Peptides against a protein of PDB entry 4GXB. Designs and how they scored, part 116

Target 1, 277 residues: chain A of PDB entry 4GXB
Amino acid sequence: VPTEEVSLEVLLSNGQKVLVNVLTSDQTEDVLEAVAAKLDLPDDLIGYFSLFLVREKEDGAFSFVRKLQEFELPYVSVTSLRSQEYKIVLRKSYWDSAYDDDVMENRVGLNLLYAQTVSDIERGWILVTKEQHRQLKSLQEKVSKKEFLRLAQTLRHYGYLRFDACVADFPEKDCPVVVSAGNSELSLQLRLPGQQLREGSFRVTRMRCWRVTSSVPLPSGSTSSPGRGRGEVRLELAFEYLMSKDRLQWVTITSPQAIMMSICLQSMVDELMVKKS

## One batch from the design tools (peptide; made by RFdiffusion4, then SolubleMPNN)

Design b2_p20_2_s1 (from b2_p20_2, 13 letters changed)
Fold by OpenDDE base, seed 3:
Structure b2_p20_2_s1 (fold): chain B 277 residues (1-277), chain A 20 residues (1-20)
Amino acid sequence: as target 1 above (277 residues)
Amino acid sequence: LTLYDVAVYRNPIFEWELEE
């Protein structure tokens, strides 16, 4: 792609549009800095956020595809998909809520966390009781952003990334599940026939390893280059989990978001490694 | 016949001891 100046749209979690003028050759960090400058986010807080490639669903919700890497060109990455459904989203990129304290000290950082949290609650990513919802609404009406966040930090799945419904082989084969990543775990919510909603928690510290597998059916002899229709690629995330003492078991999740799940796992591991150092 | 691409990640923070 020739180097030229372009207008790039970056969305916040709530769908707010941030337009930045960048070069087509600008890398992820360059674009992130441009977004930060547009928002008046200080340089020392840029590292708490990342750019993500997402697919906007019909209801306006975001299906996270992957985190944009440092070497990528965000403009090229999003436009090469040739679909307006794909967007670039700015979101916080840490897991430990303790880092919220650093971000909240700045007005812009506070606003970003607030907007993200409101959106996550509205989308059902953060789980709330009726009473908690009432309290949150009251704080929202008062525009008490700090108090809102403090309450939100105590809520179930605060800081989690929720994935689209998918399938796992645990506890049974072909089990429909909703996966969420956060708090150094993968949470699998499932409902088996005739059973109540169940949640399985898989802590990252108990995962010996994980793998992402992409599989494509080979064309049988007659039809030439089947364009890899989106429907032909199967993605799986599998992790080897310590179920009990000296008992490892593989758990496999079949999902188009397997790559994003793996990115989340790596990100959680990286953050934990930093804390231990 | 199916083509596969596999990426494997070792977890450096894996603990053999179960947290009680």
Scores: peptide ipSAE 0.453, ipTM 0.864, DockQ to the pose 0.546
Fold by OpenDDE base, seed 4:
Structure b2_p20_2_s1 (fold): chain B 277 residues (1-277), chain A 20 residues (1-20)
Amino acid sequence: as target 1 above (277 residues)
Amino acid sequence: LTLYDVAVYRNPIFEWELEE
């Protein structure tokens, strides 16, 4: 792609549009810096955020596809998909809520965290009781952003990334589940007919390894449509989990977001390694 | 027949000892 100046749209969690002028050859960090500059986010806080490729659903919700890597060209990455459903989103990229303290000291950082948290609550990513919802609404009406965040930090699945409904082989084969990543775990939520909501928590420290598999059926001789339709690719995330002492079991999640799940696992592991050092 | 691409990741922070 020839190097040209272009206008790139980056969305915040609340759907706010940030337009930045960048080069088509600008890498992820260059674009991130441009977004930060546009928002007046200080340089020392840039590292707390990342750019994500998402698919915007009809209801305006975001399905996270992957984190943009350092070597990527965001403009090329999003435009190459040839669909307006794909967007670039700015989101915080750390898991430990303790880092919120650093970010919220700055007005812009505070606003970003607030907007993200409001969105996560509205989307049902963060779980709230009726009373908690009332309290949050009151704080929102008062525009008490710091107090809002402090309350939100205590809520279930605060800081988690929620994925689209998918299928897992746990607790049984072909179970419909909702996966969420956060707090150094994958949470698998399942509701079977006539049963209560069940949640399985898989801590990353008990995952020996994980793998992402992409599978495509071989064209059988008769219906060789040459075009690999996106619908033919099956993505799976599998992790080998220490279920009990000396007992490893593979858990497999079938999801188009398997890559994003893997990225989350790696990110959580990386953060834990930093803390351990 | 199915074509597979596989990426495997080892977890460096894996713990064999279960903390209760």
Scores: peptide ipSAE 0.454, ipTM 0.864, DockQ to the pose 0.536
Fold by OpenDDE base, seed 5:
Structure b2_p20_2_s1 (fold): chain B 277 residues (1-277), chain A 20 residues (1-20)
Amino acid sequence: as target 1 above (277 residues)
Amino acid sequence: LTLYDVAVYRNPIFEWELEE
């Protein structure tokens, strides 16, 4: 791709558009710095955020595809997909809420965290009771961003990424689940027929390993079920989990977001490793 | 016949001891 100056749109979690002038040859960090400059985010806070490739759904919700890597050219990465549904989103990239303290000391950082948190609550990524929702709305009306965040930090699935509904082989084969990643775990929410909502928590410290598998079914000449288009790539995330003492079991999640889930696992592991050292 | 691409990741923070 020839090096040219282009206008690139980067979205915040709430859908706010940030337009930056960058080169087509600018790498992820260059674009991130441009976004930070546009927002007046201090340089020392840039490292708390990352750029993500997402697919915007019809309802305006974001399906996270992957984190943009350092070597990538964000303009090329998003435009090469040749679909307007793909967007670049700025989001915080750490898991431990303790790092919020560093970010929220700055007005711009505070605003970013606030906007993200409001969006996550509105999207149902953060789980709230009726009473908590009332309290949050009251704080939002008062525009008390710090207090809002402090309350939000105590809420279930604060800081989690919620994935699109998918399928897992746990606790039973072909179980519909909603996966969320955060707090050094994968949370699998499921509702079996006639049962209440259940949540399975899989802590990363109990995952011995994980794998991402991409498979393409060969066109079998026989009666392929009419609904799956010919050549659809199937992605799976499987992890080997310590279910009990000396008992490892594989859990497999079938999801188009398997890559993003794996990135989350790696990111959580990396953060834990930093804390342990 | 299915074509597969597999990436495997070992977890360095894995713990065998279950915190009871």
Scores: peptide ipSAE 0.454, ipTM 0.865, DockQ to the pose 0.545
Fold by OpenDDE base, seed 1:
Structure b2_p20_2_s1 (fold): chain B 277 residues (1-277), chain A 20 residues (1-20)
Amino acid sequence: as target 1 above (277 residues)
Amino acid sequence: LTLYDVAVYRNPIFEWELEE
């Protein structure tokens, strides 16, 4: 791709648009720095955020596709998909809420966390009771961002990334589930017919390994329609989990977001490794 | 027939000890 100056749109979690002038050859970090500069985010806080490729749904919700890697060219990555539904999103990229303290010390960092948290609550990624929701609204009306975040940090699934509804083979085959990643775990929520909402918590420390599998049915001998329709690729995330003492069991999630789930697992593991060091 | 591509990741922080 020839090197050209372009205007790139980067979205915040709440859908706010940040326009940056970058080169088509700028790598992920270069674009991230440009976004930070545009927002007046200090350099020492850039590392707490990442750029993500997402698919915008009809309702405006974001389906996370993957984290942009360091070697990638964000402009090329998003434009090569040739679909307006794909966007680049800025989001915090750490899991431990303790790091919020570092980010909140800066006005811009505080605003970013606040906007993200409000959005996550509105989208149902963070689970709130009626009373908690009332308290949050009161704080939002007062524009008490720090107090809002402190309350939010105590809420169920604070800091989690929620995925689209998908299918798992746990607790039974072909169970419809909603997966969320956060707090060093994968949370699988399911509602079976006639049953109450159930949640399975899978801590990353009890995952021996995980795998991502991509499968494509071989076209039977008839017409090679060259268009590998996006619909033919099946992605699965499987992890080997310590269910009980000395008992490992594979759990498999079938989801188009299997890659993103794997990225989350790796990211959580990496963060935990840093803490143990 | 199905074509498969598989990436496997080992977890360096895996613990056999179950947190009681």
Scores: peptide ipSAE 0.453, ipTM 0.865, DockQ to the pose 0.546

Design b2_p20_2_s2 (from b2_p20_2, 14 letters changed)
Fold by OpenDDE base, seed 1:
Order: C-alpha cells, then structure tokens, then sequence
Structure b2_p20_2_s2 (fold): chain B 277 residues (1-277), chain A 20 residues (1-20)
C-alpha cells in the first residue's frame, strides 16, 4: 500500500468517534499516539490503553475480534476486511482496578474510564442490581465521575470483557455459554434447561496451558444447521484446567472470538507476571 | 474434523503457583 495521509476513525467504548490524520504506514503505536494527542491524553497514560479490532453488531454492540499488535498497520488492518462493520476501538488494556488510580488522576483518563464503564454497564458487561443501578444513575446525573467509578469498581464483572454467546463442552457437551474475561479468570455463565443461571469460574492460575484451533467442518451429508454457510471456519479455545489436586481436565470453548479469548488469557498472565517480579 | 493448532501457550503462572 502506498504511503498516504488518511483520516482514520477510532471509536471509544461508547461509540464516540475520534478522527485522526495518520499515514497508511503508521503502526499501531503511532495511531495510538495520534488518538492520545487528539484526546489530550498525556504520554505517560498511553500505555494503559490499546487499540482493538471489533465488529459492530446491528444493535451497536461491539464484538471484539482481536487486539491490534505493534507491527500492524491499523488503517490497512481495518480496510482490508472490506466491510464497514469492522471498527477500531480504544479501550483500557489492564485488568487490575488498582491501575485505575493512575489513570483517574488525569481529567482525560478519568473521562475515558468513565465513558467505558458507563458503556459496559449499559451493555450488561458489568452486572448490577436494581439498587446499584439506581445509585449509579444518581451519580451519573450529578456527573460525579470519580464516585461513579469507585462504586463501579465494587460491582460484579467490573473490568471484564464480555464475549458473544457461544458453546462450551463444560459442564456438559454443547452447552450454550456466555464467556467473560477479567480478574485473572474466565467466567462461564450458563443456563441449563429448567435450572437457574450458573457461573463457572476458571482462574488463569489453574490453567496449565491453552490453545486455539481451527477446523473446517467436512460437508457431512447430514442437514447442517441452515445458518452456517458451507466452509465456515470453526475456532475453538481449549485450556487444560486443574479441577482438583492432581486432576487436569480440558475445557473447550467453540467461538469465533477464540483468538480474542486467548489474547485476554495471555494479557492476564502477563500482568500477573509483572506483579510477581 | 481435522483440527489444526493455531497456537498453544504454556502458562508460567501455573507452575509458579504449584511450587508454593
């Protein structure tokens, strides 16, 4: 691709558009710096955020595809998909809420965290009771961003990334689940027929390893479910989990977001490693 | 179903926690 100056749209979690002028040859960090400059985010806070490739759903929700890597060219990465549903999103890229304190010290950082948190609540990524929701709305009406975040930090799945509904082989084969990543775990929410909502927590500290696999379903002559077109690649995330003392078991999640889930696992592990050093 | 591994990762934190 020839090097040209282009206007690139980067979205915040709430759908706010940030337009930046960049080169088609600018790498992820260059684009991130341009976005930071446009927002007036200090250089020392840039490292707390990352650019993500997402697919915008019909309802305006974002399905996270992957984190953009350092060597990537964001303009090329998004435009090469030749679909307007793909967007670049700026989001915080750490898991420990303690880092919020660093980001919240700056007005722009505070605003970014606030906007993200409001969006996560509205999308149901952060789980709230009716009373908590009322309290949050009251704080939002007062525009008390710091107090809002302090309350939000206490909520279930604060800081989690929620994935699209998918399928797992745990606790039973072909179980519909909703996976969320955060707080050094994968949370699997499921509702079995006639049962209450259940949540399984898989802590990354108990995962020996994980893998992403790709498969192409063979056209077996049996009635493929009408909606999956011929030749769709099936992605799976599998992890080997310490269920009990000396008992390892593989858990497999079938999801188009398997790559993103793996990225989250690696990111959580990396953050834990930094804290232990 | 032919499964092709795309990537496999060992978790260093797992082993660190086991050694405690």
Amino acid sequence: as target 1 above (277 residues)
Amino acid sequence: LTLYPVAEYENPIFYWELEK
Scores: peptide ipSAE 0.375, ipTM 0.859, DockQ to the pose 0.797; fails the geometry check
Fold by OpenDDE base, seed 2:
Structure b2_p20_2_s2 (fold): chain B 277 residues (1-277), chain A 20 residues (1-20)
Amino acid sequence: as target 1 above (277 residues)
Amino acid sequence: LTLYPVAEYENPIFYWELEK
């Protein structure tokens, strides 16, 4: 792609549009810096955020496709898909809520975390009781962003990334699940027929390894699930989990977001490594 | 069904925890 100055749209978690003028040849960090500058986010806080490629769903929710890598050209990455449903989103890129303290010290950082958290609650990524929701709404009405975040930090799945409904082979084959990544785990929420909602927690510390695989269904496979076009690539995330002492078991998640799940796993591992170093 | 590996990762944290 020839180097040209272009206007690039980057969205915040709440859908707020940030327009930046960048070069088509600008890498992810360059674009991130441009976004930060536009928002007046200090340079020392840039590292707490990342750019993500997402698909905007019909309801306005974001399906995270992947984190943009350092070598990528965000303009090219998003425009090459030739679909307006793909967007670039700015989101915090750490897992430990302790890092919120650093970000919250800055007005812009606070606003970003607040907007993200509000959005995550509205989207049902953060799980709230009725009473908690009332309290959050009260704080939101008062525009008490710090207090709002402090309360939100105590909520279930705060800081998690929620994926689209998918399928896992755990606890049963072809089990519909909702996967969320956060707090150094993959949470699998599922409801088996006639059962209550259950959550399985897979801590990354007990994952020996994981892999992403792609497969192309053979034309002869009759399992055309409605909505899978003929020839759609099937992505799977598989991880080997220490279920008990000396017992490893593979768990496989079939999801178009398998790559993003893997990125989350790596990111959580990296953060843990930093903490332990 | 043809499976292609896209990426595979060993988890260093896993082994670190086992060594404790």
Scores: peptide ipSAE 0.380, ipTM 0.860, DockQ to the pose 0.799
Fold by OpenDDE base, seed 3:
Structure b2_p20_2_s2 (fold): chain B 277 residues (1-277), chain A 20 residues (1-20)
Amino acid sequence: as target 1 above (277 residues)
Amino acid sequence: LTLYPVAEYENPIFYWELEK
């Protein structure tokens, strides 16, 4: 792609558009700095955020595809897909809510966290009771952003990234699940026939390893997963989990977001490593 | 179905916790 000046649209979690003028040759950090400058976010807070490639759904929700890496050219990465469904989104990129304190000290940082949190609640990524919802709505009406965030930080799945419904082989083969990543875990929500909603927690500290695999169904193979077209790439995330003392078991999640799940795992591990150093 | 590993990651935190 020839180097030229272009207008790039970056979305906030709530769908607010930030237009930045960048070069087609600008790398991820260059674009992130341009977005920060446009928002008047201080340089020392840039590291708390990342750019993500997402697919916008019909309802306006975002399906996270992957985090943009340092060597990438965001303009090329998004435009090469040749679909208006793909967007670049700015989101916080840490997991420990303690880092919110650093970000909240700045007005712009506070606004970004607030907008993200409101969106996550509205999308059902953060789980709220009826009473909690009432309290949050009251704080939102008062525009008390700090108090809103303090309450939100206590909520179930605060700071989690929720994935699209997918399939796992745990606890049973071909089990429909909703996966969320956060708090150094993968949470798997599922409902088996005749059972109540269940949640399984897989802590990253108990994962020995994980892998992403891709497969293409063979034309002659009867094992086309129901609903996938012939020749569609199947992505899987598998992790080896310490179920009990001296008992490792593989858990496999079949999802088009397997790459993003792996990125989340790595990111959570990296953050834990920093804390322990 | 031929599965090709795209990437495999060892978790250093896992081993660190086991050593404690």
Scores: peptide ipSAE 0.378, ipTM 0.860, DockQ to the pose 0.796
Fold by OpenDDE base, seed 4:
Structure b2_p20_2_s2 (fold): chain B 277 residues (1-277), chain A 20 residues (1-20)
Amino acid sequence: as target 1 above (277 residues)
Amino acid sequence: LTLYPVAEYENPIFYWELEK
């Protein structure tokens, strides 16, 4: 692609649009720096955020596809998909809420965390009781961003990334699940017919390894499940989990977001490694 | 069904926790 100056749209979690002038040859970090400059985010806080490729759903929700890598050209990465549904989103990229303290010290950082948290609550990524919702609403009306975040930090699945409904082979084959990543775990929520909502926690510290696989279903004659067109690539995330002492079991999640799930696992492991060093 | 591995990762934290 010839090097040209272009206007690139980057979205915040709340859907706010940030327009930046960049080169088509600018790498992910260059674009991130341009976004930071546009927002007046200080340089020392840039490392707490990343750019993500997402697919915008009809309801305005974001389905995270992957984190943009350092070697990527964000303009090329998003435009090559030839669909207006794909967007670039700025989001915090750390898992430990303790790092919120560093980000919240800056007005712009505070605003970014606030906007993200409000969005995550509105989308049901963060789970709230009726009473908690009332308290959050009151704080939002008062525009008390710090107090809002302090309360939000105590809520279930704060800081988690929620994925689209998918299928796992745990606890049963072809079980519909909702996966969330955060706090050094994958949380699998499921509701079997006639049963209450169940949640399984898979801690990354008990995962020996994981892999992403792609498969193309062979055109088998009869059982065309109507929704998966012939030739759609099936992505799976599989991880080997220590269920009990000396008992490893593979768990497989079938999801178009398998790559993003793997990125989350790696990111959580990396953060844990930094803390232990 | 031919599964092609896209990426495989070993978890260093797993082994670190087992050694404690």
Scores: peptide ipSAE 0.378, ipTM 0.860, DockQ to the pose 0.780

Design b2_p20_2_s3 (from b2_p20_2, 12 letters changed)
Fold by OpenDDE base, seed 3:
Structure b2_p20_2_s3 (fold): chain B 277 residues (1-277), chain A 20 residues (1-20)
Amino acid sequence: as target 1 above (277 residues)
Amino acid sequence: LELLDVAVFENPIFKWEQEK
């Protein structure tokens, strides 16, 4: 792609648009710095955020596709998909809520965390009781962002990324589940026929390994249409989990977001490794 | 199904935790 100056739209988690002037040849970090500058986010806080490729749903919700890598050109990455549904989103890129303290010391950082948290609650990514919702609403009305975040940090699935409904082979084959990543785990929410909502927690510390696989249906003897439509590729995330002492079991999640799930796992592992170092 | 691609990731934290 020829190097040209372009206007790139980057969204916050709440859908707020940030327009930045960048070069088509600018890498992810260059674009991130441009966004930070536009927001007046200090340079020392840039590392707490990342750019993500998402697909905007009809309801305005974001389906996370992947994190943009350092070598990528965000303008090219998003425009090459040739669909207006794809967006670039700025979001915090750490898992431990302790890092919120560093970010919250700055007004812009505080605002970003606040906006993200409000959005995550509104989208049902953070689970709240009726009473908690009332308390949060009261704090929101008072515009008490710090107090709002402190309360939110105590809530179930605070800091989690929620994925679209998908299928897992646990506890039963072809079980519909909602997966969320956070707090060094994958949370699988499921409802079996005639049963209450259940949650399975899979801690990353108990995952020996994971894999992402792509597959396509075998060509049935009918017309090999050469165009593998987007709908033909099946993505799976499988992880080998220590269920009990000396008992490893594979769990497989079939999801178009398998790559993003794997990125989350790696990111959680990396963060834990830094803490142990 | 025909397998197209596989990426495998070993978890260093798992090893660390099991060695304790």
Scores: peptide ipSAE 0.544, ipTM 0.927, DockQ to the pose 0.735
Fold by OpenDDE base, seed 5:
Structure b2_p20_2_s3 (fold): chain B 277 residues (1-277), chain A 20 residues (1-20)
Amino acid sequence: as target 1 above (277 residues)
Amino acid sequence: LELLDVAVFENPIFKWEQEK
């Protein structure tokens, strides 16, 4: 792609549009810096955020596809998909809520965390009771952003990324599940027929390894439909989990977001490694 | 199913936790 000046749209978690003028050859960090400058986010806080490729669903919800890589060209990455449903989103890129303290010290950082948290609650990514929701709404009405965040930090699945409904082979084959990543775990919410909602917690500290696999159905003889559309690729995330002492078991999640799940796992592991070093 | 690609990731934090 020739180097040209272009206008690139980057969305905040709440859907707010940030337009930046960048070069088509600008890498992810260059675009991130441009977004930060547009928002008046100080340079020392840029590292707490990342750019993500998402698919905007019909309801306006974001399905996270992947984190944009460091040497990636965001303009090329999003435009090459040739679909307007794909967007670039700015989101915080750490898991430990302790880092919120650094970000909240700045007005712009505070606003970004607040907007993200409000959005995550509205989308049901953060789980709230009726009473908690009332308290949060009261704080929102008062525009008490710091107090809002402090309360939100105590809530279930604060800081988690929620994925689209998918399928797992645990606890049974072909179980419909909703996966969320956060707090050094994958949370699998499932409802078996005739049963109450259950949650399985898989801590990354108990995952020996994981893998992402892509596969396609074998062509059944008759439908030579030549269009191997993206829709035929099956993605799976499998992880080998320490269920009990000396008992490892594979758990497999079938999801178009398997890559994003793997990125989350790696990111959580990396953050834990930094804390232990 | 035809396998297209496989990426495997070893978890260093697992090893660290098991060595404790």
Scores: peptide ipSAE 0.544, ipTM 0.926, DockQ to the pose 0.736
Fold by OpenDDE base, seed 4:
Structure b2_p20_2_s3 (fold): chain B 277 residues (1-277), chain A 20 residues (1-20)
Amino acid sequence: as target 1 above (277 residues)
Amino acid sequence: LELLDVAVFENPIFKWEQEK
């Protein structure tokens, strides 16, 4: 792609648009820096955020596709998909809420975390009781962003990424589940027929390994041209989990977001490794 | 199904936790 100056739209979690003038050849970090500059985010806080490729759903919710890698060209990455539903989103890229303290010290950082958290609550990524919701709304009305975040930090699935409904082979084959990643775990929420909502927590510390697989259905002998349409690729995330002492079991999630789930796992592992070093 | 690609990730944290 020839190097040209372009206007790139980057969204915040709340859908706020940040327009930055960048080069088509600018890498992810360059774009991130441009966004930070536009927002007046200090340089020392840039590392707490990342750019993500997302698909905007009809309801305005974001389906996370993947984190943009360092050597990617965000403009090319998003435009190559030739669909306006794909967006670039700025989001915090750490898991431990302790890092919120660093970010919250800055007004812009605070605003970013606040906007993200409000959005996550509104989207149901963070689970709240009625009373908690009332308290949060009160704090929001008072524009008490710090207090809002402090309360939010105590909530179930604070800091989690929620994925689109998918299928897992746990606890039974072909179980519909909602997966969330955060707090060094994958949370699998499921409701079996006639049963209450159940949650399976899979801590990354008990995952020996994981794998992402892509597959396609075998062409049925019908003459229909094997147009490998984008819709035919099946993605799976499987992880080998220590269920009990000396008992490893594979759990497989079938999801178009398997790559993003794997990225989350890696990111959580990386963060834990940093803490243990 | 035809397998297209497989990426495997070993978890160093798992090893670290099991060695304790």
Scores: peptide ipSAE 0.544, ipTM 0.926, DockQ to the pose 0.742
Fold by OpenDDE base, seed 1:
Structure b2_p20_2_s3 (fold): chain B 277 residues (1-277), chain A 20 residues (1-20)
Amino acid sequence: as target 1 above (277 residues)
Amino acid sequence: LELLDVAVFENPIFKWEQEK
């Protein structure tokens, strides 16, 4: 790709647009630095955020595709998809809410966390009771961002990424589930026919390994349509979980976001490793 | 189903927790 100066749009979690002038040859870190500079985010806080490739849904919600890697060229990564539904999003990239304290010390960092948290609540990623919602709204009206975040940090699934509805083989085959990643776990929410909402918590500390697989259905004899359309590839995330003492069991999630789920697992593991070292 | 690609990741945290 020839090196050219381009205007790149990066979205915040709330859909706010940040336009940056970058080179087509700029890597992920270069673009991230440009975004930080545009927002007046200090250099020492850049590491708490990452750029993500997302697909914007019809309702304006973001389906996270993957984190952009350091070697990638964000402009090329997003434009090569040739679809306007794909966007680059800036989001915090740590899991432990203790790191919020570092980010909140800066006005820009505080604003980013606040905007993200408001958006996550509005999208139903963070779960709130009616009373909690009332309290949050009161704090929003007062524009008390710090107090808002302190309350939000106590809420169920604070700091989680919520994925699109998908299918798992647990607790039963072909079970519809909503997966969320956060707090060193995968949360699987399911509603079986005639049953209440159930949540399965799978802590990363009890995952021996995980696997991402791609597959395609075998062509049934007649339709030799050569175009393996993107729609035929099935992605799965499987993890081997310690269910009980000396009992490992595979759990498989079928989802187009299997790669993103794997990235989340790796990221949570990495953060835990840093804390233990 | 035809398998196209597989990526496997071992979890070092799991090993650490089980060695306690």
Scores: peptide ipSAE 0.543, ipTM 0.926, DockQ to the pose 0.734

